# Ledger of designs, part 29: peptides against a protein of PDB entry 6J54

Target 1, 223 residues: chain A of PDB entry 6J54
Amino acid sequence: NENLFASFIAPTMMGLPIVTLIIMFPSLLFPTPKRLINNRTISIQQWLIQLTSKQMMAIHNQKGQTWSLMLMSLIMFIGSTNILGLLPHSFTPTTQLSMNLGMAIPLWSATVFTGFRYKTKTSLAHFLPQGTPALLIPMLVIIETISLFIQPVALAVRLTANITAGHLLIHLIGGATLALLNINTMTAFITFTILILLTILEFAVALIQAYVFTLLVSLYLHD
Target 2, 42 residues: chain B of PDB entry 6J54
Amino acid sequence: QFQFTGIKKYFNSYTLTGRMNCVLATYGGIALLVLYFKLRSK

## One batch from the design tools (peptide; aimed at target 2 L32)

Design b2_p9_8_s3 (made by RFdiffusion4, then SolubleMPNN; from b2_p9_8, 6 letters changed)
Fold by OpenDDE base, seed 1:
Structure b2_p9_8_s3 (fold): chain B 223 residues (1-223), chain C 42 residues (1-42), chain A 9 residues (1-9)
Amino acid sequence: as target 1 above (223 residues)
Amino acid sequence: as target 2 above (42 residues)
Amino acid sequence: DLLLLALLL
């Protein structure tokens, strides 16, 4: 069991936490443009950021568009960390629930607080959907209130669970493939094929989870 | 626009103000219940 | 819509 979860232990060097360096590393992959015409890699990155920004911020008004920088930085951070985490023998910070809660709770609280500050009536009315029968109003308000407080937890757990589960499956199937190489080459080939397909899926999941996390934060802001 | 009269004007599930009032009334009711049980326990 | 999306994803 310890060997299975060893990849999720926070790495340290000489007792110093190198997790801080790992978390900061993705920022080096996205340098700020300095020239009017940048190189190919930076141009492609800027193009992707512009496309994603246009897509996610289309639902927001002018006030909501002020969050564009934070939301774009969030998706780029989570996406890059998830993709880098799929490298062999790498540590993924997003597999730590503490990190994801550390992102989800402040962002959720900020969106909820912002909603109550600028749209108090609409935010309060959001606890009761339109057309609810009068008898069900108290119960539904309570349920909606509970649902609100579950949002940051669900947001963090969703990201953590999906990334962690994917990593575990890759390790398990990879280990099984290596074990079967000396037992049955044919079955090892099948498991290896499954491993390749799973790794491709996990790359997609890594990006999707980053998108979903950012999208939900954006939607909570929009209410 | 919905036309409501009486108590339904202030407490309805269709208008924005009505929904807000229903939510506040629900929270107020819960607060009163909690207060009642707290006072009863003393 | 938010709750539905949150539950679906």
Scores: peptide ipSAE 0.088, ipTM 0.858, DockQ to the pose 0.030
OpenDDE base, seeds 2, 3, 4, 5: peptide ipSAE 0.072, 0.069, 0.084, 0.082; ipTM 0.856, 0.858, 0.861, 0.852

Design b2_p9_8_s4 (made by RFdiffusion4, then SolubleMPNN; from b2_p9_8, 5 letters changed)
Fold by OpenDDE base, seed 5:
Structure b2_p9_8_s4 (fold): chain B 223 residues (1-223), chain C 42 residues (1-42), chain A 9 residues (1-9)
Amino acid sequence: as target 1 above (223 residues)
Amino acid sequence: as target 2 above (42 residues)
Amino acid sequence: TELLEALLL
């Protein structure tokens, strides 16, 4: 079991933290445009960013759209790190709960405090759903308050669990395929096919989880 | 759309102001209960 | 919003 979780250990080289370089590497894949008509690759990237930005920020007013740069950078960062993490023997920083909590808690806190600062009445009223019977008000307010504090935890754990489970499953099925090659070639072929399909699924999951993480942060900002 | 009179005007689950006041009243009540138990334990 | 979050879990 120790070999199974070896891919989740933070890598170091000569005692130096290589993790910092791994976290910064995805930023090199998205260079800034310098021309009116850019290279085809850069043009496609900018087009995708614009489409995603328009979809995510459509629910926000003029003040909320100020967060567009932060949210787009967040989705690009998480998405790129998750995709790069699917490379063989790669380390994915988003498999670390500490990393995801480090992103979730500040962003969640910023959205909550921004809501209380600019829309105090609406934010406080959100702790009580509209139309609640009078007798249920105290209990429901308590439950809604607890729900608020669970949001950053759920945000971080969702991302961590999905990415980690995907990595672990790929390793398990891959290991089983290698073991079956010397026992039954036909069964090994079936497990290998499952591995390929699973890998494709994990690419989709990697992008979806990045989108969901950013979307939920955006939804919390809607207050 | 909703017209309330008396105490229901300030404490209701339908209007924005009413919902806010209910939340504040709930938090205030909990804070007073916690304070009461802390003072009683001494 | 909360219902959407619950569906995603």
Scores: peptide ipSAE 0.268, ipTM 0.842, DockQ to the pose 0.029
OpenDDE base, seeds 1, 2, 3, 4: peptide ipSAE 0.232, 0.210, 0.187, 0.202; ipTM 0.844, 0.846, 0.846, 0.849; seed 3 fails the geometry check

## One batch from the design tools (peptide; aimed at target 1 V19 M24 L28 F77)

Design b2_p10_3 (made by RFdiffusion4)
Pose (drawn by RFdiffusion4):
Structure b2_p10_3 (pose): chain A 223 residues (1-223), chain B 41 residues (1-41), chain P 10 residues (1-10)
Amino acid sequence: as target 1 above (223 residues)
Amino acid sequence: FQFTGIKKYFNSYTLTGRMNCVLATYGGIALLVLYFKLRSK
Amino acid sequence: ALFLALAYLF
């Protein structure tokens, strides 16, 4: 009975303040120069695009490359609006589940209607995988179509659920430091756990590769 | 001028990318179950 | 507002 942890009961609030200012703000963090040589703070933003525009370009290699100049604007917005919210009292718009159901459905249904305007038969004849055996036609086409309509829900709910799960362990491991007016040796170990956990919460950039890329496989497979 | 800089891009891919009506239908129906539960409290 | 932010970044 040496080290007794404590806890504080308080409501964890994901309130909703004025949001249309908070959305526009990580646009003005990125400027654009009308010069040849640039000023060494855009120049490491302009080099960071020319890397990951050479990885969502190399798989497709079609006339579906026209679509890929918009998929690098989808990686900078939720690459920034997940990184800004690690600050002390900031508010992330991708915490709320509302705009992620507007980010998955206008993009996911922009992919099944891409081959339906050009191919019209073999886009969802991709439901036919192989040289058809006879015992498992109805066990297949009720499975591969229930794992198609999962995809918009499987794209948007995987983003909101773990972003807001990173914010609660910031508060609850952080709020147990403030309520630790008991023995002071264990206060530093909870603090050291925090400053490790904030390094893991820069996997908020690593969860934007898992949004743009399963949108490319959900685009490269249909088209 | 927030248009003609990206007007060549719109009619290229808004043929399939501007289908927010399915979002508007799935959003407008999602407005109806919440005003109904508060009506029945 | 999301469309304008994506149109500015594009």

Design b2_p10_3_s1 (made by RFdiffusion4, then SolubleMPNN; from b2_p10_3, 5 letters changed)
Fold by OpenDDE base, seed 5:
Structure b2_p10_3_s1 (fold): chain B 223 residues (1-223), chain C 42 residues (1-42), chain A 10 residues (1-10)
Amino acid sequence: as target 1 above (223 residues)
Amino acid sequence: as target 2 above (42 residues)
Amino acid sequence: ALEETLANLL
């Protein structure tokens, strides 16, 4: 039982927190350009960032586009950490709920406060959907208020649960494959095939979760 | 465009101002209820 | 609405 969750324990070396280095490592994979025409790899990275930026910021006005740098850095960070976390026996910081809450709560609060500061009327009006029958107004306002406070929790839990569940499945199927190698090679081959398919799925999930997390933050900013 | 008269002009679920006022009225009502129960206990 | 849809699908 302990072996299943060993990959989710924060690693330390001689009592020093190497978790900080693990979190910082993905940043090294995205170097800053130094030339007008860069290498093919850097050009592709910049092109992808530009495409995702245009897609995500299309829903925002010029004032909201000031958040483009932060949102792009967020999606690159979560996406890169999630993909690197798919390596066998690797530690993924985004599997920790505390890490995701540490990102979700400040970003959510910043978007909510920004909305109340610059769009007070619209932000307050969002607690009541348009066209609501008069008798349902008080109850619906309460429900929408509760829904607002659940948003940061939903952001953190969704990311944590999806990545953690994927890791658990990969470890379980991987362990089963190794155990079946000495029992039934045919069944072991089937489980190994499932493991490969699952790994491909988890790569997609890793990118989708990064995108959804950033998109929802962007949506809360736009209101 | 919606045309409202009387109290519906200020409290409606179709206009931004009306929706805002409904939300504020709801919060105000809840705050008054909480205040009433606190004062009743004392 | 988008959040609810995404939450149900993911």
Scores: peptide ipSAE 0.333, ipTM 0.851, DockQ to the pose 0.032
OpenDDE base, seeds 1, 2, 3, 4: peptide ipSAE 0.331, 0.046, 0.293, 0.057; ipTM 0.858, 0.796, 0.861, 0.806

Design b2_p10_3_s2 (made by RFdiffusion4, then SolubleMPNN; from b2_p10_3, 5 letters changed)
Fold by OpenDDE base, seed 5:
Structure b2_p10_3_s2 (fold): chain B 223 residues (1-223), chain C 42 residues (1-42), chain A 10 residues (1-10)
Amino acid sequence: as target 1 above (223 residues)
Amino acid sequence: as target 2 above (42 residues)
Amino acid sequence: ALEETLARLL
């Protein structure tokens, strides 16, 4: 089992933490354009960012539109790190709960405090759903308050668990295919086919988790 | 638009102000209960 | 509601 979890250990080179370099690496894949009409690859990238930006920020008012840059950078960062993490023998920083909590807690806190600062009445009223029977009001307010504090934890754990579980499944099925190569070639072929389908699914999951993480942060901002 | 009279005007689950007041009253009640038990232990 | 639905599916 130690070999199975070895890919999740923070990598070091000559005692120096290279985790910082791994975290910064995805930024190199998204260069800033310098021309009005750029190359095809940069144009497609900008087009995708604009489409996702319009979709994500459609629920926000003009004040919420100021968060567009941060939310787009967040989805690009998480998405790129998750996709790169699917490479063989690669370390995915988003598999570390500490990193995801480090992103979730500040963003969640910022959205909550922004809500209380500019929309105090609406934010306080959000703890009580509309139309609640009078007898259930105190208990429901308590439950909704607890739900609020669970949000950053759920946000971080969801991302960590989905990416980590996907990596574990790829390693387990991959190990099973290698073990079956000399035992039963037909069964090994079936497991290899499952591995290919699973890797394709994990690419989709990687993008979906990045989108969901950013969407939920955006939703908390809008309340 | 909902029209409420009396205490329901300030504490209701339908209007924005009423919901806010209910939340504040709940938090205030919990704070008073915690304070009561803290003072009782002394 | 969206968070709960997404949390169940993903």
Scores: peptide ipSAE 0.273, ipTM 0.851, DockQ to the pose 0.032
OpenDDE base, seeds 1, 2, 3, 4: peptide ipSAE 0.050, 0.027, 0.025, 0.029; ipTM 0.791, 0.794, 0.790, 0.793

Design b2_p10_3_s3 (made by RFdiffusion4, then SolubleMPNN; from b2_p10_3, 6 letters changed)
Fold by OpenDDE base, seed 5:
Structure b2_p10_3_s3 (fold): chain B 223 residues (1-223), chain C 42 residues (1-42), chain A 10 residues (1-10)
Amino acid sequence: as target 1 above (223 residues)
Amino acid sequence: as target 2 above (42 residues)
Amino acid sequence: AVEQTLANLL
């Protein structure tokens, strides 16, 4: 029982927080360009960042495009940490709800406050959908207000739950495969095949969750 | 475009201004209710 | 609306 959750415990070495180094490590995988014509790997990375940036920022006006650097850094951070977390016995910081809340709450609050500052009329009007029957207006405004405050929690919990659930399934099926090796080789082979397919799925989930998290933050900014 | 007259001009669910006013009125009403119950309590 | 649709699909 405890062995299942051992991978989710924050690692420390002689009382020093290694978690800080783990969080910083993905940044080393994306070096800054130094040439007009960069290496093939760096060129592909820049091309991918430009494509994702154009797609994500297409929703925003010129003022919203100022957030491009922050949003792209966010998706690169979450995506890289999630992918690296799929390595055996690795610790993923994004499995910690505190980490995800630490990202979600400030970003959400910043988007909400910027909306109220520059688009006050539209932001206030967003609490009431267009064409609502008059008698339902007070109730619907209350529901939309509650929905707004649930947004940062939903962002954090969605990311945490999806990544954590994937990790648990990989460990459980992996453990079952090892246990069945000495009992039934045929069943162990089937279980191992499922493990491989699940791992491939988790790679996709890792990238999708990073994209969704960043996209929703972007949508909250646009309002 | 919608044509509204009277109170519906300021409080409607179709225009941005009308929607904003409805939201503000709702929040104001809730605040007054909370204030009433707070002052009613001995 | 976009958030709700996305949240329901994921």
Scores: peptide ipSAE 0.273, ipTM 0.848, DockQ to the pose 0.032
OpenDDE base, seeds 1, 2, 3, 4: peptide ipSAE 0.271, 0.025, 0.231, 0.026; ipTM 0.854, 0.791, 0.855, 0.799

Design b2_p10_3_s4 (made by RFdiffusion4, then SolubleMPNN; from b2_p10_3, 6 letters changed)
Fold by OpenDDE base, seed 5:
Structure b2_p10_3_s4 (fold): chain B 223 residues (1-223), chain C 42 residues (1-42), chain A 10 residues (1-10)
Amino acid sequence: as target 1 above (223 residues)
Amino acid sequence: as target 2 above (42 residues)
Amino acid sequence: ALEQTLLTLL
C-alpha cells in the first residue's frame, strides 16, 4: 500500500526542496538557438515547436497569437515533465493535483478575464447557446455558468488522473511481473510484454495530455 | 439576419445583443432572489 | 460546443 504510492511523495534532500530543481530540469533540455543554422537536434526541436505553434494558433486571430509563446512553453513544459516522469524511480510533478491547479486556475482566469475585457458582448452571449427556447433560457444560463467554473477543475483533474493512473498501472504490472518470475516464467513473460506495451502507450498519453491541456487553454481564450 | 420586434428585439436567443441581455437578466433575477431571501431572514 | 466535445471524449 505505502510502497505503491511512495513514488508520488514529493522528494526532499536533507530537508531541502529538491522538487524545485526537478521542475526546473526540463528547461535545460531545450537550449536557445545562437545560429541561423543550428545543430540537428535544435533544428528538430524548433521545427516541432513551429509546427505545433502553427496548428494551435490557426484558430486565433492576431490578438490571440500574442499568447503563442506562453502556450508553446506550457506544452513543452508539461510534455517534457510527463516523459521524464516515466523513467524508473522518477518523480513527476504533474501527478500532483496542486501543481496542475496552480497552472490551470491562473491560465483559466486569464482567458476568462481577457474575454470579458476585449469581447464582453461575445463572452456574455456565450452563456446562452444560439436558438435556445425562451422557457429554457434561465436554467441553461445557470448550467453554462456552472460549466465555466468546472473548466479549471476538469483541466487539472484530467491531467493528474491520466498521468497518475498510468504510473500506477506500470508499477502494478511491473510488480506482478517480478512476483511471477519464480512462479510461472511463461506468465511472467506475457505480463512483461504487457508492461512494455503499456509503457509505449504512456509515452503517447504523456504527449497527448500535454497537448490537450494546452489546447483547452487556447480554446478558452478564443471562446 | 433576424428581424425582431418589441421585447423580442432586446431579449432573443439568436442575436448577440439579445443573448447578452438574456444572460444579464438571468443573473439580475438570481441576484434579486438571493437578496430577497437575505432580507426575508432579517 | 467544441470544448464540451473534447471534455466528453478525453
Scores: peptide ipSAE 0.266, ipTM 0.854, DockQ to the pose 0.033
OpenDDE base, seeds 1, 2, 3, 4: peptide ipSAE 0.254, 0.226, 0.219, 0.236; ipTM 0.857, 0.859, 0.860, 0.863; seed 1 fails the geometry check

Design b2_p10_4 (made by RFdiffusion4)
Pose (drawn by RFdiffusion4):
Structure b2_p10_4 (pose): chain A 223 residues (1-223), chain B 41 residues (1-41), chain P 10 residues (1-10)
Amino acid sequence: as target 1 above (223 residues)
Amino acid sequence: FQFTGIKKYFNSYTLTGRMNCVLATYGGIALLVLYFKLRSK
Amino acid sequence: LSLLFFVLFY
């Protein structure tokens, strides 16, 4: 009975303040120059695009490359609005489950209607995988179509659920420091756990590769 | 002028990308179950 | 400034 942890019971609030100002704000963090040589703080933003525009371009290699100049705007918005909210009292719009159901469905159904306007037969004849055996036709086409309509729910719920799971361990490991007016040796170890956990919460940039890229495989497979 | 800089882009991919009616139907029906539960409290 | 198009998703 040496080190007794403590806890504080308090409601963890994901309130809803005025949101249309908070959405527009990580657009003015990125300027655009009308000059040849630029000013060494856009110039490391302009070099960071020319890397990851050479990885969502190399797989597709079609006349479906026209679509890829919009998929690098989708990586900077939820690459910024997941990184801004690590600050002390900031608010992330991708915490609420509302706009991610408007980021998945207008983009996911923009992919199944891409080959249906050009191919019209073999886009969902991709449901036919191989040289058809006879004992498993109805066990297949009730499986590969129930794992198609999961995809918009499987694209938007995997983003909201772990972004807000990074904010609760920020509060609850951080709120146990404030309520640790018991023995003071263990206060520094909970603080040292925090400043490791904030380095893991820069995997909020690593969860935007897993949104744009399973949108490219959900685009490169259909088209 | 927030149009003609990206007007060439729109009619290219808004043929399939501007289908927010399925989001509007899945959103408008999602408005109906929450005003109904508060009506029955 | 093309990131302002994401306001329409809200």

Design b2_p10_4_s1 (made by RFdiffusion4, then SolubleMPNN; from b2_p10_4, 5 letters changed)
Fold by OpenDDE base, seed 5:
Structure b2_p10_4_s1 (fold): chain B 223 residues (1-223), chain C 42 residues (1-42), chain A 10 residues (1-10)
Amino acid sequence: as target 1 above (223 residues)
Amino acid sequence: as target 2 above (42 residues)
Amino acid sequence: SILLLFLEFY
């Protein structure tokens, strides 16, 4: 229905793109520390960023550690936007495939090109796994090449589909609860309970998708 | 570790260099096939 | 590549 997909339309006030403000808003939630010992909120944020940074960058050598800042900013951006998108009557930019493709394709391309630039032999050899029978080599190389080009698309679609599906389910179940309030209060209570459980799940999914997106970009860099 | 002789020295699925050469040979073969069909269609 | 396959179906 039109009402179901109305929340996915890019909002505008007076023909001006308010989407830019929505995208920039999450950055206000993460101020830069100025003191050696900061506020509790900032300290927790920095601690979490440091932990996730060490966890994600553990697979990289010193050369890969240069991407730490970008990867951390990416996970913070996607995670914050996904969580904020769960607010009622809010627009989530990551539900737009164009947004996710705009992030996935350049990052994927950068990782692939850096691999070919600095690890040419390893990158080329990655198209053929070890121990492959000689007769299957040409076919497997083709399949692996196709798989490479599907990576950015799968990366973007996964994020878009998961977040969008969550939004749709929340709206559908939420609408069902409201419709059942005057029909059957007991059934409405059950559906409302499911709605609460679903929203909790979507908070987890929002963070997981941000992590997976960033992790896959990191893995493409590592190869 | 693995000792190969002849053509298998340069084209194998076990060594890094061998795998690289196999990939390049595959791409080269595909390029030649595309070129062949392109010239044949003319 | 194997790890990527599992993440692909998530």
Scores: peptide ipSAE 0.231, ipTM 0.851, DockQ to the pose 0.037
OpenDDE base, seeds 1, 2, 3, 4: peptide ipSAE 0.058, 0.216, 0.227, 0.225; ipTM 0.809, 0.861, 0.865, 0.864; seed 3 fails the geometry check

Design b2_p10_4_s2 (made by RFdiffusion4, then SolubleMPNN; from b2_p10_4, 7 letters changed)
Fold by OpenDDE base, seed 4:
Structure b2_p10_4_s2 (fold): chain B 223 residues (1-223), chain C 42 residues (1-42), chain A 10 residues (1-10)
Amino acid sequence: as target 1 above (223 residues)
Amino acid sequence: as target 2 above (42 residues)
Amino acid sequence: FILNLALSFY
């Protein structure tokens, strides 16, 4: 049990947490372009950022498009941290619920406050879906209000749960594969195949969760 | 476009203003109920 | 590599 969660303990060096350095590390992977024609890696990064920016910000007005920098930095940060977390002997900060709440709550609150500030009537109207029967209006308004406050928690928990569960599964299946190597080689081969497929899935999940987190923040801004 | 008359003009689930008024009425009603029970307990 | 990756979580 202790070995199962050992990878999720925040690493310390000389009694000082090095989590701060780990969180800052993805920033080194995305250098600012200095040339008109950059190298292939930076060009691909800029191309991906441009594509995702166009897709995500297409639903926003001019004021909403001011959030493009924040949303693109968010998706790159979460995506890079999730992918780096799949490297051997790495710590994933996004497995920590505290970190994800630290991202979700301010971003959610900022989007909600921005909505109430600039579109008060529309924001208040969102608590009641269109076409609701008259008798269900009070109940549905309450439910929608509760749903609003669940949003930051849902953002954080979704990211934390998916990344943590994926890492745990890789750990468990990997441990099972090792144990079965000396017991039954055929079953070990099956579990190893599952481990390969799971690892590929986790790479996809790492990117999808970054996208979903950023997309939902964007959608909350749109509402 | 729905044509509402009377009270339905201000309290409906289809128009933006109607939905807003319904939400405000719901919050106001809850606030009044909470206030009522708070004052009743004293 | 994948097996080593899985074991690296220990």
Scores: peptide ipSAE 0.116, ipTM 0.805, DockQ to the pose 0.021
OpenDDE base, seeds 1, 2, 3, 5: peptide ipSAE 0.088, 0.103, 0.115, 0.084; ipTM 0.794, 0.801, 0.810, 0.787

Design b2_p10_4_s3 (made by RFdiffusion4, then SolubleMPNN; from b2_p10_4, 7 letters changed)
Fold by OpenDDE base, seed 4:
Structure b2_p10_4_s3 (fold): chain B 223 residues (1-223), chain C 42 residues (1-42), chain A 10 residues (1-10)
Amino acid sequence: as target 1 above (223 residues)
Amino acid sequence: as target 2 above (42 residues)
Amino acid sequence: DILNLALSFY
């Protein structure tokens, strides 16, 4: 049981937190373009960022477009960390709830504050959906207020739970496959096939969770 | 466009201003209740 | 052996 969660312990070397270096590592994978016509890797990255930026920022006004850099960096950071976390013997910072809360709370707070600052009437009105029966107004306002404060928690927990669960499942199925190798080869082959399919799924989940996290931050900004 | 008259003009769930006022009224009511219980307990 | 190696990484 201790071995199951050993991969989620923040790594340290000589008492120093090496997790800082791990968090900073994905930045090396996205170098700044230096030429008008870059190599294929950078060109693909720029193209993906451009497409994602156009899609995500299309719902925002000019002031919201200012968040493009933040949101694009966020999706690239979470996505890269999640993908790198699937490498063998890798530590995934996004499996730490503290890390995700550290991202979710400030971003959520910034979006809420920005909304109240520039669109005070609209932001206050969002606590009450349109067409609500008069008798349900007080209760619904309270529920919507609670829902607002749940947003950063849900944002962090969603990312943490999805990535952590994926890693645990890969570990468990992998361990089961090894245990079944000497017991039943046919069953071991089935579990191994499941492991492969699961790994492919986790790559997709890694990107999806990055997208969802960024999208929700963007949506909170727009709302 | 909904045309409301009287109190419904300021407190409705359809217009932006009406919804805002309803939210503020709800918060105000809660604040008054909390204040009431706080002063009563004092 | 390859399976064992791959699974040992997790």
Scores: peptide ipSAE 0.032, ipTM 0.804, DockQ to the pose 0.017
OpenDDE base, seeds 1, 2, 3, 5: peptide ipSAE 0.032, 0.029, 0.028, 0.031; ipTM 0.803, 0.800, 0.801, 0.799; seed 1 fails the geometry check

Design b2_p10_4_s4 (made by RFdiffusion4, then SolubleMPNN; from b2_p10_4, 6 letters changed)
Fold by OpenDDE base, seed 5:
Structure b2_p10_4_s4 (fold): chain B 223 residues (1-223), chain C 42 residues (1-42), chain A 10 residues (1-10)
Amino acid sequence: as target 1 above (223 residues)
Amino acid sequence: as target 2 above (42 residues)
Amino acid sequence: SILLLALSFY
């Protein structure tokens, strides 16, 4: 089973870490426009970024809209890395929990601290839902406090688990297809069809997880 | 708008200020309990 | 957030 997890090992060339180059590679796919009217590909790309920006920042006030650049860069980074990670024999950095924690914890802490700094009363009030019976107040405040500290962990683990599980399934079904080629061609064809459908699903999951990760960060800011 | 009188004015689950005070009171109570057990162990 | 969390596990 070591062969199954070999794709999740950080690649190195001659002892030098290539992980940094892999992380930086998606940035090359999104060039900055330099003309008023750009090429079709760049125009569509910018249009998609603007649409996603409007959707993500619709819940935020003017002060919250300052985070638009960071949130859009985050969703583009995670989305592009997840999609590129579906290429055969490619390394996906977002499968590493350390990387996702490295993104989740600072962003979560920034949203929590900004909330306490500018909206102290509202932030403290969020530990108690409105209309709670008096007898349940102490227990519910404790539960909500614990829930707050679980948020960065859940944010990182969700992304890691979904992407990693998708990769594992593709490898397992792919391996089963190859093993069945010489045993039963009909069964191999069915397995191959499942593999194709699964890969399409994983493309959708890759984009959804990027959106959910960014959306939750945005919601924590709006709290 | 909800109008409360007495202790319910400061500690309620419907107003923003009331909710904040309830949270602070809960944290204060927990802190006092922890302090009590810490002093008892000494 | 809880709803999104539940949807993520589906």
Scores: peptide ipSAE 0.112, ipTM 0.836, DockQ to the pose 0.035
OpenDDE base, seeds 1, 2, 3, 4: peptide ipSAE 0.031, 0.032, 0.030, 0.029; ipTM 0.799, 0.799, 0.799, 0.799

